# Peptides against a protein of PDB entry 3J47, part 42

Target 1, 121 residues: chain A of PDB entry 3J47
Amino acid sequence: IRLTNQLKSLKGLQSKLKDVVEYLDKVINKELPINHTILGKLQDVFNLLPNLGTPDDDEIDVENHDRINISNNLQKALTVKTNDELMVIYISNLVRSIIAFDDLIENKIQNKKIQEQRVKD
Target 2, 69 residues: chain B of PDB entry 3J47
Amino acid sequence: YEEKEESNLAATKSMVKIAEQYSKRIEEEKELTEEELKTRYVGRQDPKKHLSETADETLENNIVSVLTA

## One batch from the design tools (peptide; made by RFdiffusion4, then SolubleMPNN)

Design b2_p13_6_s4 (from b2_p13_6, 7 letters changed)
Fold by OpenDDE base, seed 2:
Structure b2_p13_6_s4 (fold): chain B 121 residues (1-121), chain C 69 residues (1-69), chain A 13 residues (1-13)
Amino acid sequence: as target 1 above (121 residues)
Amino acid sequence: as target 2 above (69 residues)
Amino acid sequence: LKKLLEELLKGIS
């Protein structure tokens, strides 16, 4: 459900971006007037997006480096954080699996002992 | 879309919590393993089973964390 | 954990 919602949101964003591009192309071609309200909102969104194109500003706020989701350069740092978190989760899952296997082995051993006792009886 | 966005935000917050819980879960898993070991020594199946169950729960929580991430 | 696994393996055997 969560993943599906995330995908839906991404698809919605993609569709909106496509619409914006199409609108911009029409404006450039003088086919339609610019909707200033939509453009203003898009500009606001772009300003909120971490700087995709300008690699220069080193001010990757160190605080967000460990946090997963934020946009392009910041998103790269955030991507690294996300990757680290995913690794931790993966390791945790492995550990749980190992514990489960240990228990399974123990159960098998116990079952074998019970069977051996039944054969002697 | 808005509901999904809200869900994603909640998931992100949950990831932070999961990181904290992860450390705790690792410890819980270790405790379960120790209980299993103790159960082996005591010859009681029940403590071992409990340890295994706790380990499984820890694993499930980790999986949910990964899925949330 | 490894030791526990080894002990479990020994027990199965």
Scores: peptide ipSAE 0.437, ipTM 0.841, DockQ to the pose 0.005; fails the geometry check
Fold by OpenDDE base, seed 3:
Structure b2_p13_6_s4 (fold): chain B 121 residues (1-121), chain C 69 residues (1-69), chain A 13 residues (1-13)
Amino acid sequence: as target 1 above (121 residues)
Amino acid sequence: as target 2 above (69 residues)
Amino acid sequence: LKKLLEELLKGIS
């Protein structure tokens, strides 16, 4: 459910971005007048979004690497952070799995001991 | 879209919380393992069961974290 | 933990 909602949100964002790009292309081609309201809202979104890495040449300090998988340059850094986080989660799952297996093994050993005792009796 | 955005924001906040909880969960998992060890020595099934349950809870939380990430 | 796992495996065998 959570993943589905995230995917849906991402798809919605993607669709909106596509619409904006299409609109911008039409404006550039002088096919449609510039809708200032839409552009303003988009600008606000871009300002709130971590710099969607159009790599402008300036050394945007690679340091803010960590959080959001979003856009190109900051996105690379964020992608690395996300990958690290995913790795941690993966390792955690493995550890939990190992613990669960250990418990299963112990249970089997106990069951075997009980059976051996029953055979002796 | 707004509902999904809210859900994503909540998920992101949850991820941060999960990261904190992860450290705690690792410790809880270790505690469960110790209880299993103790139960093996005492021969009483109850402590082992408790450890197993805690390990399972830790696993479930990690899975949820993975799904949220 | 590994030793415990090994002991468990020995107990199963």
Scores: peptide ipSAE 0.413, ipTM 0.830, DockQ to the pose 0.005; fails the geometry check
Fold by OpenDDE base, seed 5:
Structure b2_p13_6_s4 (fold): chain B 121 residues (1-121), chain C 69 residues (1-69), chain A 13 residues (1-13)
Amino acid sequence: as target 1 above (121 residues)
Amino acid sequence: as target 2 above (69 residues)
Amino acid sequence: LKKLLEELLKGIS
């Protein structure tokens, strides 16, 4: 569910970005007038996410916090953080799986012992 | 999309908490393993079962953490 | 945990 929601948000952003690009292309080609409202909203988004519009701009090592989903150059740093977090989760899951496996083995051993005892009786 | 965004934000906040809980969960898992070991030596199934249950809980928490990440 | 696993293996054998 959570991953699905994140994916949906990303897809929504992608769709919106595509629409903006298409609009800009039409404006450049003089096919449509500039939609000031859409552009204004997009500008607002870029102002909130300064690195969103300039993927090539300098690795601003913004020591920004453990946010998984933040896009752009900030996203590179965030991607590293996200990767680390995912790695931790993966390791944790692996450890849990190992423990579960150990328990399974123990259960099997116990069952075998019980069976052996029954044969002796 | 907005609902998903809200969910992602909540998940992100939860991840920080999960990271803290993760360390605790690892310790809990170890404790369960010890209990299972003890149960094996004693020949009592109950402690082993409890350890297994704790391990499962730890695994579940990790899965939730992954989903939140 | 390793010891436990070893014990489990012994039990299976």
Scores: peptide ipSAE 0.429, ipTM 0.829, DockQ to the pose 0.005; fails the geometry check
Fold by OpenDDE base, seed 4:
Structure b2_p13_6_s4 (fold): chain B 121 residues (1-121), chain C 69 residues (1-69), chain A 13 residues (1-13)
Amino acid sequence: as target 1 above (121 residues)
Amino acid sequence: as target 2 above (69 residues)
Amino acid sequence: LKKLLEELLKGIS
């Protein structure tokens, strides 16, 4: 459910971005007038997003290297944090699986001992 | 879309918390496995059960963390 | 944990 909602949100954002690009292309080609309200909202979105494709991205990547990937340049530094988080999750899953397997083996051993005792009786 | 975005944001915040809790969960999982080992030697069923339950809880938390990642 | 798993495997055998 959570992953599906995230995917839906991302798809919605992608569609909106595509619409904006198409609108900007039409404005550049003088097919449509500039919609100042839409442009203002887009500017606000860009200001809230980490700077993408700027030379300062390298410095941001170094500072935020341990943080989660939220946006492209800050996202690169944040990508390291996201990777660390994913690694922790992976290790945790592995450890849980090992413990569950250990319990399963022990249960099987106990069951075998019980069966052997029943055969002796 | 907005509702899913809010859910994703909450999941991301939870994931940061989960990363910290994950280290603790790994330790809890180790403790559970040690209790199972001790139960095998001592023949005490209760410590083994507790270790198994802790391992299962740790696994579930990891799955939730993966879903939020 | 690995030792515990090994012991569990021995018990299953």
Scores: peptide ipSAE 0.454, ipTM 0.846, DockQ to the pose 0.005; fails the geometry check

Design b2_p13_7_s4
Fold by OpenDDE base, seed 3:
Structure b2_p13_7_s4 (fold): chain B 121 residues (1-121), chain C 69 residues (1-69), chain A 13 residues (1-13)
Amino acid sequence: as target 1 above (121 residues)
Amino acid sequence: as target 2 above (69 residues)
Amino acid sequence: SELTKLLEELLLK
């Protein structure tokens, strides 16, 4: 259920982003006026997202190449953090599995002891 | 879509908490294993069952954390 | 560890 909801959310976000890109292309081509409400909401979303290096359109200057590298560095740092978190979760799952197996083995041993006692009675 | 996005955000925040809880859960799991070991010596089934249940809950929480990641 | 001993005992049964 959770994975399905996450996937649906990601698909919805992808569709919305596609619509925004299409809208922006139409605005650039002067085919449609800018929908200020949608753009404002999108700007809010981008401000909440770690700046994954969408270059601000207006600063044309030579400093943009270094900013792209900074954005790529932030994205890389976020990717590394995500990988580290996934590794921790993986290790945790392994540890829990080992404990669960230990408990199963103990339960089996106890059951056998109970059966042996019943046979002696 | 918005409900799922909110759920994903909550899951991401939960993952940060999971990293901290993971260390605690590992310790809790060890304690449960020690209690199970003690229960084997005492011959009482109840402490072992409780340890097993806690280990299962810890495992379930880790699985949920992985699914949210 | 006792857990290892229990695992061994379980394997023997």
Scores: peptide ipSAE 0.407, ipTM 0.833, DockQ to the pose 0.005; fails the geometry check
Fold by OpenDDE base, seed 2:
Structure b2_p13_7_s4 (fold): chain B 121 residues (1-121), chain C 69 residues (1-69), chain A 13 residues (1-13)
Amino acid sequence: as target 1 above (121 residues)
Amino acid sequence: as target 2 above (69 residues)
Amino acid sequence: SELTKLLEELLLK
Protein backbone atom coordinates (compact mmCIF):
# COMPACT_ATOMS: atom_id res chain seq x y z
CA ILE B 1 0.00 0.00 0.00
CA ARG B 2 2.65 2.58 0.99
CA LEU B 3 4.89 1.69 -1.91
CA THR B 4 1.92 1.84 -4.24
CA ASN B 5 1.04 5.29 -3.00
CA GLN B 6 4.60 6.48 -3.47
CA LEU B 7 4.63 5.06 -6.96
CA LYS B 8 1.33 6.70 -7.75
CA SER B 9 2.62 10.05 -6.55
CA LEU B 10 5.73 9.67 -8.63
CA LYS B 11 3.69 8.76 -11.68
CA GLY B 12 1.48 11.76 -11.12
CA LEU B 13 4.50 14.01 -10.90
CA GLN B 14 5.93 12.48 -14.03
CA SER B 15 2.71 13.05 -15.91
CA LYS B 16 2.57 16.64 -14.78
CA LEU B 17 6.15 17.23 -15.83
CA LYS B 18 5.40 15.75 -19.21
CA ASP B 19 2.44 18.08 -19.59
CA VAL B 20 4.65 21.02 -18.71
CA VAL B 21 7.24 20.00 -21.27
CA GLU B 22 4.57 19.62 -23.91
CA TYR B 23 3.17 22.99 -23.02
CA LEU B 24 6.58 24.61 -23.20
CA ASP B 25 7.18 23.07 -26.60
CA LYS B 26 3.88 24.44 -27.85
CA VAL B 27 4.73 27.87 -26.51
CA ILE B 28 8.11 27.78 -28.19
CA ASN B 29 6.37 26.83 -31.42
CA LYS B 30 3.87 29.69 -30.87
CA GLU B 31 0.97 27.25 -30.94
CA LEU B 32 -0.36 28.12 -27.48
CA PRO B 33 -0.09 31.05 -25.13
CA ILE B 34 1.82 30.62 -21.90
CA ASN B 35 -0.36 29.91 -18.92
CA HIS B 36 1.28 32.29 -16.50
CA THR B 37 -0.41 30.79 -13.48
CA ILE B 38 0.86 27.29 -14.20
CA LEU B 39 4.33 28.60 -14.95
CA GLY B 40 4.38 30.57 -11.73
CA LYS B 41 3.44 27.50 -9.74
CA LEU B 42 6.02 25.45 -11.57
CA GLN B 43 8.67 28.05 -10.82
CA ASP B 44 7.72 27.91 -7.19
CA VAL B 45 8.08 24.16 -7.26
CA PHE B 46 11.50 24.43 -8.86
CA ASN B 47 12.57 26.95 -6.28
CA LEU B 48 11.54 24.54 -3.55
CA LEU B 49 13.45 21.74 -5.23
CA PRO B 50 17.02 21.39 -4.06
CA ASN B 51 19.39 22.79 -6.67
CA LEU B 52 19.90 20.10 -9.29
CA GLY B 53 22.79 21.72 -11.13
CA THR B 54 25.27 22.99 -8.55
CA PRO B 55 27.16 20.03 -7.03
CA ASP B 56 29.73 22.12 -5.16
CA ASP B 57 27.69 24.15 -2.74
CA ASP B 58 28.41 22.74 0.73
CA GLU B 59 25.02 23.82 2.01
CA ILE B 60 24.02 20.22 2.46
CA ASP B 61 21.92 20.84 5.51
CA VAL B 62 23.00 18.09 7.90
CA GLU B 63 19.42 17.63 9.06
CA ASN B 64 18.34 16.29 5.69
CA HIS B 65 21.20 13.84 5.40
CA ASP B 66 19.05 11.05 6.80
CA ARG B 67 15.91 11.96 4.86
CA ILE B 68 14.91 10.68 1.44
CA ASN B 69 14.58 13.92 -0.59
CA ILE B 70 13.52 14.35 -4.23
CA SER B 71 15.93 16.96 -5.70
CA ASN B 72 19.29 16.21 -7.42
CA ASN B 73 22.21 17.41 -5.25
CA LEU B 74 20.35 17.39 -2.01
CA GLN B 75 18.56 14.44 -3.49
CA LYS B 76 21.89 12.82 -4.13
CA ALA B 77 22.84 13.25 -0.52
CA LEU B 78 19.42 12.03 0.46
CA THR B 79 19.80 9.12 -1.89
CA VAL B 80 23.02 8.20 -0.16
CA LYS B 81 21.25 8.36 3.16
CA THR B 82 18.48 6.20 1.83
CA ASN B 83 20.99 3.70 0.57
CA ASP B 84 22.63 3.60 3.96
CA GLU B 85 19.31 3.03 5.63
CA LEU B 86 18.50 0.27 3.20
CA MET B 87 21.83 -1.34 3.93
CA VAL B 88 21.12 -1.24 7.63
CA ILE B 89 17.75 -2.81 7.08
CA TYR B 90 19.30 -5.45 4.90
CA ILE B 91 21.92 -6.30 7.49
CA SER B 92 19.27 -6.42 10.17
CA ASN B 93 17.21 -8.81 8.14
CA LEU B 94 20.20 -11.01 7.62
CA VAL B 95 20.91 -11.05 11.32
CA ARG B 96 17.34 -11.95 12.11
CA SER B 97 17.41 -14.70 9.54
CA ILE B 98 20.57 -16.09 11.03
CA ILE B 99 19.02 -16.11 14.48
CA ALA B 100 15.94 -17.80 13.12
CA PHE B 101 18.08 -20.43 11.48
CA ASP B 102 19.99 -20.96 14.68
CA ASP B 103 16.77 -21.58 16.53
CA LEU B 104 15.58 -23.91 13.82
CA ILE B 105 18.78 -25.88 14.00
CA GLU B 106 18.53 -26.10 17.75
CA ASN B 107 14.98 -27.32 17.52
CA LYS B 108 16.02 -29.92 15.01
CA ILE B 109 18.81 -31.09 17.26
CA GLN B 110 16.43 -31.39 20.17
CA ASN B 111 13.94 -33.30 18.09
CA LYS B 112 16.64 -35.67 17.00
CA LYS B 113 17.70 -36.25 20.58
CA ILE B 114 14.14 -36.99 21.56
CA GLN B 115 13.84 -39.45 18.72
CA GLU B 116 17.05 -41.16 19.71
CA GLN B 117 15.83 -41.49 23.26
CA ARG B 118 12.59 -43.02 22.06
CA VAL B 119 14.47 -45.59 20.04
CA LYS B 120 16.55 -46.55 23.05
CA ASP B 121 13.49 -47.02 25.24
CA TYR C 1 -1.47 12.12 -4.63
CA GLU C 2 -1.80 14.04 -1.39
CA GLU C 3 -2.46 10.86 0.56
CA LYS C 4 0.59 9.29 -1.00
CA GLU C 5 2.71 12.31 -0.17
CA GLU C 6 1.58 12.11 3.41
CA SER C 7 2.38 8.42 3.41
CA ASN C 8 5.86 9.13 2.07
CA LEU C 9 6.47 11.70 4.76
CA ALA C 10 5.27 9.28 7.39
CA ALA C 11 7.49 6.61 5.91
CA THR C 12 10.50 8.91 6.08
CA LYS C 13 9.83 9.67 9.72
CA SER C 14 9.33 6.00 10.28
CA MET C 15 12.72 5.27 8.72
CA VAL C 16 14.45 7.46 11.27
CA LYS C 17 12.58 5.73 14.01
CA ILE C 18 13.38 2.40 12.42
CA ALA C 19 17.08 3.18 12.53
CA GLU C 20 16.85 3.69 16.26
CA GLN C 21 14.64 0.69 16.66
CA TYR C 22 16.99 -1.30 14.51
CA SER C 23 19.82 -0.80 16.93
CA LYS C 24 17.56 -1.77 19.78
CA ARG C 25 16.21 -4.73 17.86
CA ILE C 26 19.70 -5.98 17.15
CA GLU C 27 20.38 -5.91 20.84
CA GLU C 28 17.11 -7.65 21.58
CA GLU C 29 17.99 -10.29 19.03
CA LYS C 30 21.32 -10.83 20.72
CA GLU C 31 19.63 -11.14 24.05
CA LEU C 32 17.26 -13.70 22.67
CA THR C 33 20.16 -15.64 21.27
CA GLU C 34 21.84 -15.57 24.64
CA GLU C 35 18.65 -16.71 26.28
CA GLU C 36 18.39 -19.48 23.77
CA LEU C 37 21.94 -20.45 24.56
CA LYS C 38 21.16 -20.38 28.25
CA THR C 39 18.04 -22.41 27.66
CA ARG C 40 20.05 -24.88 25.65
CA TYR C 41 22.34 -25.34 28.59
CA VAL C 42 19.38 -25.75 30.90
CA GLY C 43 17.77 -28.16 28.45
CA ARG C 44 14.63 -26.04 28.24
CA GLN C 45 13.29 -25.84 24.73
CA ASP C 46 10.81 -23.08 25.52
CA PRO C 47 13.26 -20.25 26.24
CA LYS C 48 15.11 -21.02 23.04
CA LYS C 49 11.90 -20.91 21.13
CA HIS C 50 11.08 -17.57 22.65
CA LEU C 51 14.45 -16.20 21.65
CA SER C 52 13.96 -17.48 18.13
CA GLU C 53 10.54 -15.93 17.95
CA THR C 54 11.89 -12.61 19.14
CA ALA C 55 14.65 -12.77 16.56
CA ASP C 56 12.07 -13.51 13.90
CA GLU C 57 9.97 -10.59 15.00
CA THR C 58 13.02 -8.37 14.86
CA LEU C 59 13.77 -9.55 11.34
CA GLU C 60 10.21 -9.03 10.25
CA ASN C 61 10.26 -5.51 11.57
CA ASN C 62 13.48 -4.82 9.73
CA ILE C 63 12.02 -6.21 6.53
CA VAL C 64 8.94 -4.05 6.92
CA SER C 65 11.19 -1.09 7.53
CA VAL C 66 13.14 -1.78 4.36
CA LEU C 67 9.96 -2.23 2.39
CA THR C 68 8.68 1.03 3.79
CA ALA C 69 11.87 2.83 2.93
CA SER A 1 29.47 -19.22 19.12
CA GLU A 2 27.48 -21.88 20.89
CA LEU A 3 24.53 -21.16 18.69
CA THR A 4 26.81 -21.44 15.71
CA LYS A 5 28.04 -24.76 17.01
CA LEU A 6 24.50 -25.94 17.45
CA LEU A 7 23.69 -24.84 13.95
CA GLU A 8 26.66 -26.73 12.69
CA GLU A 9 25.63 -29.80 14.63
CA LEU A 10 22.11 -29.54 13.32
CA LEU A 11 23.32 -29.14 9.78
CA LEU A 12 25.49 -32.20 10.17
CA LYS A 13 22.60 -34.33 11.39
Scores: peptide ipSAE 0.428, ipTM 0.839, DockQ to the pose 0.005; fails the geometry check
Fold by OpenDDE base, seed 1:
Structure b2_p13_7_s4 (fold): chain B 121 residues (1-121), chain C 69 residues (1-69), chain A 13 residues (1-13)
Amino acid sequence: as target 1 above (121 residues)
Amino acid sequence: as target 2 above (69 residues)
Amino acid sequence: SELTKLLEELLLK
């Protein structure tokens, strides 16, 4: 459910961004007037988004290794953190799976022993 | 879309908590393994079952944590 | 290690 909601939100954002780009291109070409309301809302959204790094500034410090996978340059650092978290979860799941298998194996061994005893009787 | 965004924010906050819980989960898993070992020696099915159930619960919690991430 | 051995034994059965 959560992943689906995130995916839907991202798809919605992508579609909206595409529409804005198309609109801006038409405005530049003097085909359509600027829709001030849409642009204002979009600007607000962009201001809330951590600076999708302007391509030019080299020095975005590698240090903020922390958590959130959201947006491009900061997203790369956040992606690393998210990847680390996902790795931890993956390893944890593997460990739990191994434990579960161990229990299954033990149960199977016990069942086999019980069956062997029944055959001897 | 807004509801999903809010959910993602909540999930991110939950990831912080997951990191702390992960350490505890590892400890819980170790305890389960110890119980399994004890059950093997006692030859009684009940302790082994309990260990298995606890391991499963730990796995489920990890899966939920991953899905939240 | 003992758990691993049991897993191996179970896998062989």
Scores: peptide ipSAE 0.416, ipTM 0.834, DockQ to the pose 0.006; fails the geometry check
Fold by OpenDDE base, seed 5:
Structure b2_p13_7_s4 (fold): chain B 121 residues (1-121), chain C 69 residues (1-69), chain A 13 residues (1-13)
Amino acid sequence: as target 1 above (121 residues)
Amino acid sequence: as target 2 above (69 residues)
Amino acid sequence: SELTKLLEELLLK
């Protein structure tokens, strides 16, 4: 559910960005007037989003460590964080798997003991 | 879309919480394993089964967390 | 170590 919602949001954003690009192309081609309201909102979004497109190495703003893949520069820092989180999850899964194996082994040993007792009877 | 974004934000916060909970879950899983070891000597199957089930649940939760990340 | 022993016992059976 959560992943589905995130995916839906990303798809929506992608669609909107595509529409904006198409609109901008039409404006450049003088086919349509510039919708200042849409552009203003887009600019606001860009101002709120860390710099999309030009990964200038310098402004790794340290602050927003959140896992959400926001675009390029912040995305690099976020990518590192995401990688770390994925690593933790991976390790966790391994640990759980090991525990599950231990339980399986124990169960098998117990079953074998039960079988041996039955053979003695 | 907005609802999904909110859900993603909540999920991110949940991931941080999950990381903390994961450490706790590992400890709980260890405790269950110790109980299984004890029950193995006593020959009681019930505690071992419970430990196994708890380990499986913990694994499932981690997988869901990874998928949600 | 105990898990390893259990694994070995399981393999031997």
Scores: peptide ipSAE 0.393, ipTM 0.824, DockQ to the pose 0.005; fails the geometry check

Design b2_p13_8_s1 (from b2_p13_8, 11 letters changed)
Fold by OpenDDE base, seed 5:
Structure b2_p13_8_s1 (fold): chain B 121 residues (1-121), chain C 69 residues (1-69), chain A 13 residues (1-13)
Amino acid sequence: as target 1 above (121 residues)
Amino acid sequence: as target 2 above (69 residues)
Amino acid sequence: TQKLKEELDKLIS
């Protein structure tokens, strides 16, 4: 469900971006007037998005946390964070698998003991 | 889209919480394993079964957390 | 882990 919602949001964003690109192309071609409202909202979105394009050096504080999807430099940090989370999940699954294996071994041992007791009877 | 974004935000917060819970769950799994070991010596099947079930639940929760990440 | 391995070995044997 959550992943599906994220995917839906991303798809919606992609569609909207495509519409914006198409609109911009039409404006460049002088087929449609510039919708200032849409452009303003897009500019606001871009201003809120960490600068995707120019990785210029300046000290943009590394602070902003966890979430994977935003922008490339932030995406790198977010990618690292995502990788760390995935690693934790992987380790967790491994630990659970080990526990399950231990239980299987124990069950097998118990079954063998039961069989040995039956043979003695 | 907004609902999904909100869900993603909630999920991220949940992931942080899950990481904390994961550490706790690992400890719980260890305790269960110790109980299984003790039960193996005592020859009582019930505590071992309970430990196994708890380990399985912990695994399931981790898988769900991964899927939510 | 080692004890479990030993127990497994006992089962296989």
Scores: peptide ipSAE 0.392, ipTM 0.823, DockQ to the pose 0.005; fails the geometry check
Fold by OpenDDE base, seed 4:
Structure b2_p13_8_s1 (fold): chain B 121 residues (1-121), chain C 69 residues (1-69), chain A 13 residues (1-13)
Amino acid sequence: as target 1 above (121 residues)
Amino acid sequence: as target 2 above (69 residues)
Amino acid sequence: TQKLKEELDKLIS
């Protein structure tokens, strides 16, 4: 459910972005007048987006590293963070699987011992 | 889309919390494994079962974390 | 991991 919702949101964003690009292309080609309201909303969106500009090397604020792929350099840093998180999750799952497997083995050993005792009996 | 966005935001916040809890979950998993080992030596099934259950819970939480991520 | 594998082998056995 959550992944499906995230995927739907991403698809919606992608579609909206495509529509904006298409609109901008039409404006550049003088096929449509500049809609100031749309541009204002787009500017607001860009202002809410972390500065997609070349982050000057210094203020890669570590805090924004968790948020989804906005800009390539920030995206790269975010990708590293995401990779680290995924790695942690992977290791955790592996460890849990090992523990569960160990328990299963032990349960089987115990069951076998019980069966052997019953046969002697 | 808006409902999914809200869900994703909640999921992201949950992931941060999961990252904090992850270290704790790893420790809990280790404790379960130790209890299972002890149970194997002592022949007491109960501690081993508890360790297994805790390991399963830890796995489930990790899966939920992955799905949230 | 190795101990677990050994235990599994013992069970199969």
Scores: peptide ipSAE 0.410, ipTM 0.832, DockQ to the pose 0.005; fails the geometry check
Fold by OpenDDE base, seed 3:
Structure b2_p13_8_s1 (fold): chain B 121 residues (1-121), chain C 69 residues (1-69), chain A 13 residues (1-13)
Amino acid sequence: as target 1 above (121 residues)
Amino acid sequence: as target 2 above (69 residues)
Amino acid sequence: TQKLKEELDKLIS
């Protein structure tokens, strides 16, 4: 459920971004007037998003290493952080699995001992 | 989309809580393993079962954490 | 770990 919601949010963002790009292309081609309201909201989103897209300006200090694959340059740092978090979760799952296996092995050993005792009786 | 964004924000807050819970879960897993060890010595099945159950709960919580990350 | 492996070997066996 949670992963599905995250995927849906990401898909929604992707779709919106695509719509903006398509709109900008149409404006550049003089096919449609500039929708100032959509552009304003998009600009606000871009200002809130870590500076993703413009490759040109050199020293974008990759400051905020936070989680989500949001935005390109900061996104790389964020991607690294997300990967680290995913690794931690993966390791945790492995540890739990190992414990569960240990318990299963112990249960199997006990069952064998019970069977051996029953055969001796 | 808005509901999903709100859910994602809640998930992010949950991830911070999960990090704290992760340390506790690791300790709980150790306690379960210790209980299994004790159960091996005492020959009582109940402590071993409890350890296994706690380990399973810890695994489930980690899986949920991964799904929320 | 070694004891667990030994126990597993005993069970397989």
Scores: peptide ipSAE 0.389, ipTM 0.823, DockQ to the pose 0.005; fails the geometry check
Fold by OpenDDE base, seed 1:
Structure b2_p13_8_s1 (fold): chain B 121 residues (1-121), chain C 69 residues (1-69), chain A 13 residues (1-13)
Amino acid sequence: as target 1 above (121 residues)
Amino acid sequence: as target 2 above (69 residues)
Amino acid sequence: TQKLKEELDKLIS
């Protein structure tokens, strides 16, 4: 459910961005007037998004602060944090699986012993 | 779309809490393993079953945490 | 851990 909602949100954003690009191209070509209301809302959204990286400015050693899955450059640092969290969850699941297997094995051994005793009776 | 975005933000905030809870869950898992070892020595099925159940609950909580990550 | 592995091996046998 959660992943599906995230994917739907991303798809919606992608579609909207495509529409904006197409609109901007038409405005540049003098085919359509600028819809100021849509552009204003989109600008507000872009201002709230961490700057997705204008490719030009080389050096900003953005210190990898430990934060989660947001867009491109900040998203790379956030991806590292998310990867670390996913690794922790993965290890935890492995440990729990091992414990569950150990219990299963013990139960199976006990059941086998009980069956062997019943066959001897 | 907006509801999903809000859900993702809430999930992100929950991930910070999950990191803290993870350390506690590891400790709880160790305690469960100790109880299992004790149950093996006592030869009583009941403590082992309880340990297994607690380990399963811990696993489920981790899986839910991963799905929310 | 080693005892669990031995028990697993016994269960598979």
Scores: peptide ipSAE 0.408, ipTM 0.831, DockQ to the pose 0.005; fails the geometry check

Design b2_p13_8_s2 (from b2_p13_8, 10 letters changed)
Fold by OpenDDE base, seed 1:
Structure b2_p13_8_s2 (fold): chain B 121 residues (1-121), chain C 69 residues (1-69), chain A 13 residues (1-13)
Amino acid sequence: as target 1 above (121 residues)
Amino acid sequence: as target 2 above (69 residues)
Amino acid sequence: SEELKEKLDKLIS
């Protein structure tokens, strides 16, 4: 459910961005006037998003690697953090799975012993 | 879309908590393993079952944490 | 872990 909601939100954002780009192209070509309300809201959204697009500024410090995968450059650092968290969860699941298998094996062994005793019986 | 965004924010906050809980879960898993070992020696089924159940609960919690991430 | 593996092998045999 949560992943699905995130995916839906991303798809919605993508569609809206595409519409904005198309609108901006039409405005540049003098085909349509600027919808100020939509542009204002989009601008607010972009201001809240970590700067996705500026390739140039070199120095954004490598250190904030630990946090979450939201947006491209910051998203790369966040992606690393998210990947680390996912790895931890994966390892934890594996460990739990191993424990569960161990218990299953033990239960099976016990059941087999009980069956063997019944047959003798 | 807004509801999903809010859910994602909540999930992110939960991930921080999960990191702390993960350490605790590892400890709980170790305790379960010790109980299983003890149960093997005692030959009584009840302690082993309890250990297995606790391990399963720990796994489920980890899965939920991953899904939240 | 090794003991469990041995037990598993016995269950599979």
Scores: peptide ipSAE 0.410, ipTM 0.833, DockQ to the pose 0.005; fails the geometry check
Fold by OpenDDE base, seed 5:
Structure b2_p13_8_s2 (fold): chain B 121 residues (1-121), chain C 69 residues (1-69), chain A 13 residues (1-13)
Amino acid sequence: as target 1 above (121 residues)
Amino acid sequence: as target 2 above (69 residues)
Amino acid sequence: SEELKEKLDKLIS
């Protein structure tokens, strides 16, 4: 469900961005006037987004390590964080698998003992 | 889209919580394993079964967390 | 883990 919602949001964003690009192309071609309201909102969104294009500005505030796939540099940091989280999950799964395996071995041992007792009888 | 975004935010918060819970679950799993070891010596099957079930539940929760992540 | 391995070996054996 969460992944589906995230995917839906991303798809929506992609569609909107595509529409904006198409609009901008039409404006450049003088086919349509610039919708200032849409552009203003888009600019606001871009201002809220970490600067995609200028890797040089040092002061990427270290703090917003949150998993949201924000743009490139922050995205890189976020990608690292996501990778770490995935790694933790992977390790956790491995540990659980090991425990489950241990239990299976124990069960098998017990079953064998029961069988041996039955043969003696 | 907004609802999905909100859901993603909630999911992220949940992941942090899951990480904390995961640490706790690992400890619980260890305790169960110790109980299984003890029950092997005592020959009582019931505690071992319970430990196994708890380990399975812990694994399932981790898988769900991964899928949610 | 080692104890489990020993038990497994006993079962196989």
Scores: peptide ipSAE 0.402, ipTM 0.825, DockQ to the pose 0.005; fails the geometry check
Fold by OpenDDE base, seed 4:
Structure b2_p13_8_s2 (fold): chain B 121 residues (1-121), chain C 69 residues (1-69), chain A 13 residues (1-13)
Amino acid sequence: as target 1 above (121 residues)
Amino acid sequence: as target 2 above (69 residues)
Amino acid sequence: SEELKEKLDKLIS
């Protein structure tokens, strides 16, 4: 259920990103005016999901190289943060797995000792 | 999609909380491992069991965090 | 990890 919901959310986000890209392409081609409301919603989505939105799509068309660089730096920083979080989760899982394995080994050792004692008895 | 988005948002908030709790969980896991080692050395089964249980709980929480992330 | 592996080997043995 949880994985399915995550997948659905990811698919929804992907579809939305595609729509945004298509919209931006139309704006670049002067087929549509810039819709500030859409840009605001996109920005909100990026703020909520820093990893998913490549800010590159919105900033590529803005002639200001400096703003693009700032956005890229922010995106990079957010990516680093996400990577750090994932790394922490990974390490935690490894540690838990090691502890669980240690306990399993100890339990097996104890069981073996009990069996050896029963055989002597 | 909306229901999943709400669930993901809740999960993301939970992940932030989990990240904070993660450091604490790692410490708890270390404590459990030390207790297990001590129990194994002293021959006291009960502290070892407690350490194992705490480690399992920590692992479960991490798995939930990964699934939420 | 190595200690755990050693313990496991000891248990198997």
Scores: peptide ipSAE 0.401, ipTM 0.824, DockQ to the pose 0.006; fails the geometry check
Fold by OpenDDE base, seed 3:
Structure b2_p13_8_s2 (fold): chain B 121 residues (1-121), chain C 69 residues (1-69), chain A 13 residues (1-13)
Amino acid sequence: as target 1 above (121 residues)
Amino acid sequence: as target 2 above (69 residues)
Amino acid sequence: SEELKEKLDKLIS
């Protein structure tokens, strides 16, 4: 369910980006006037997105570097944070798997003991 | 799309909490393993089952955390 | 882990 929702959101974002590109092309070609409201919202989205295209603008607030933002330099810092989080999750899964195996082994031992007792009776 | 983005943000916040909970879950897993060890010595099935269920829940939560990450 | 493995081996035997 979560993966499906993430995929759906990504597909929706892709479709919206395609529509924006098509709109921008029409504006450049003077076929349609610029919808200032849509462009303003898109600009706000781009401002919230880590600046992927302009690595040189110094104002990347150092504090947001640790948050998973999509843009390349910020994306590198975000990628490091994501990798650290994934490592923690991986270790956690390994520990849970070990515990689950321990329980499985114990359950098998108990079942075997029950079977042995039934054969003796 | 907005609902999914909100879900992803909530998942990321949950991941930070998961790191703390992960440390606690590792400790809980150790306690469950000790209880299972103790239950093996005492021969009572119930504490072992509870430990196994807690370990499974911990594993499930980690899997969900990975899927949200 | 080793104790669990030993118990598993006993169950499989």
Scores: peptide ipSAE 0.419, ipTM 0.831, DockQ to the pose 0.005; fails the geometry check

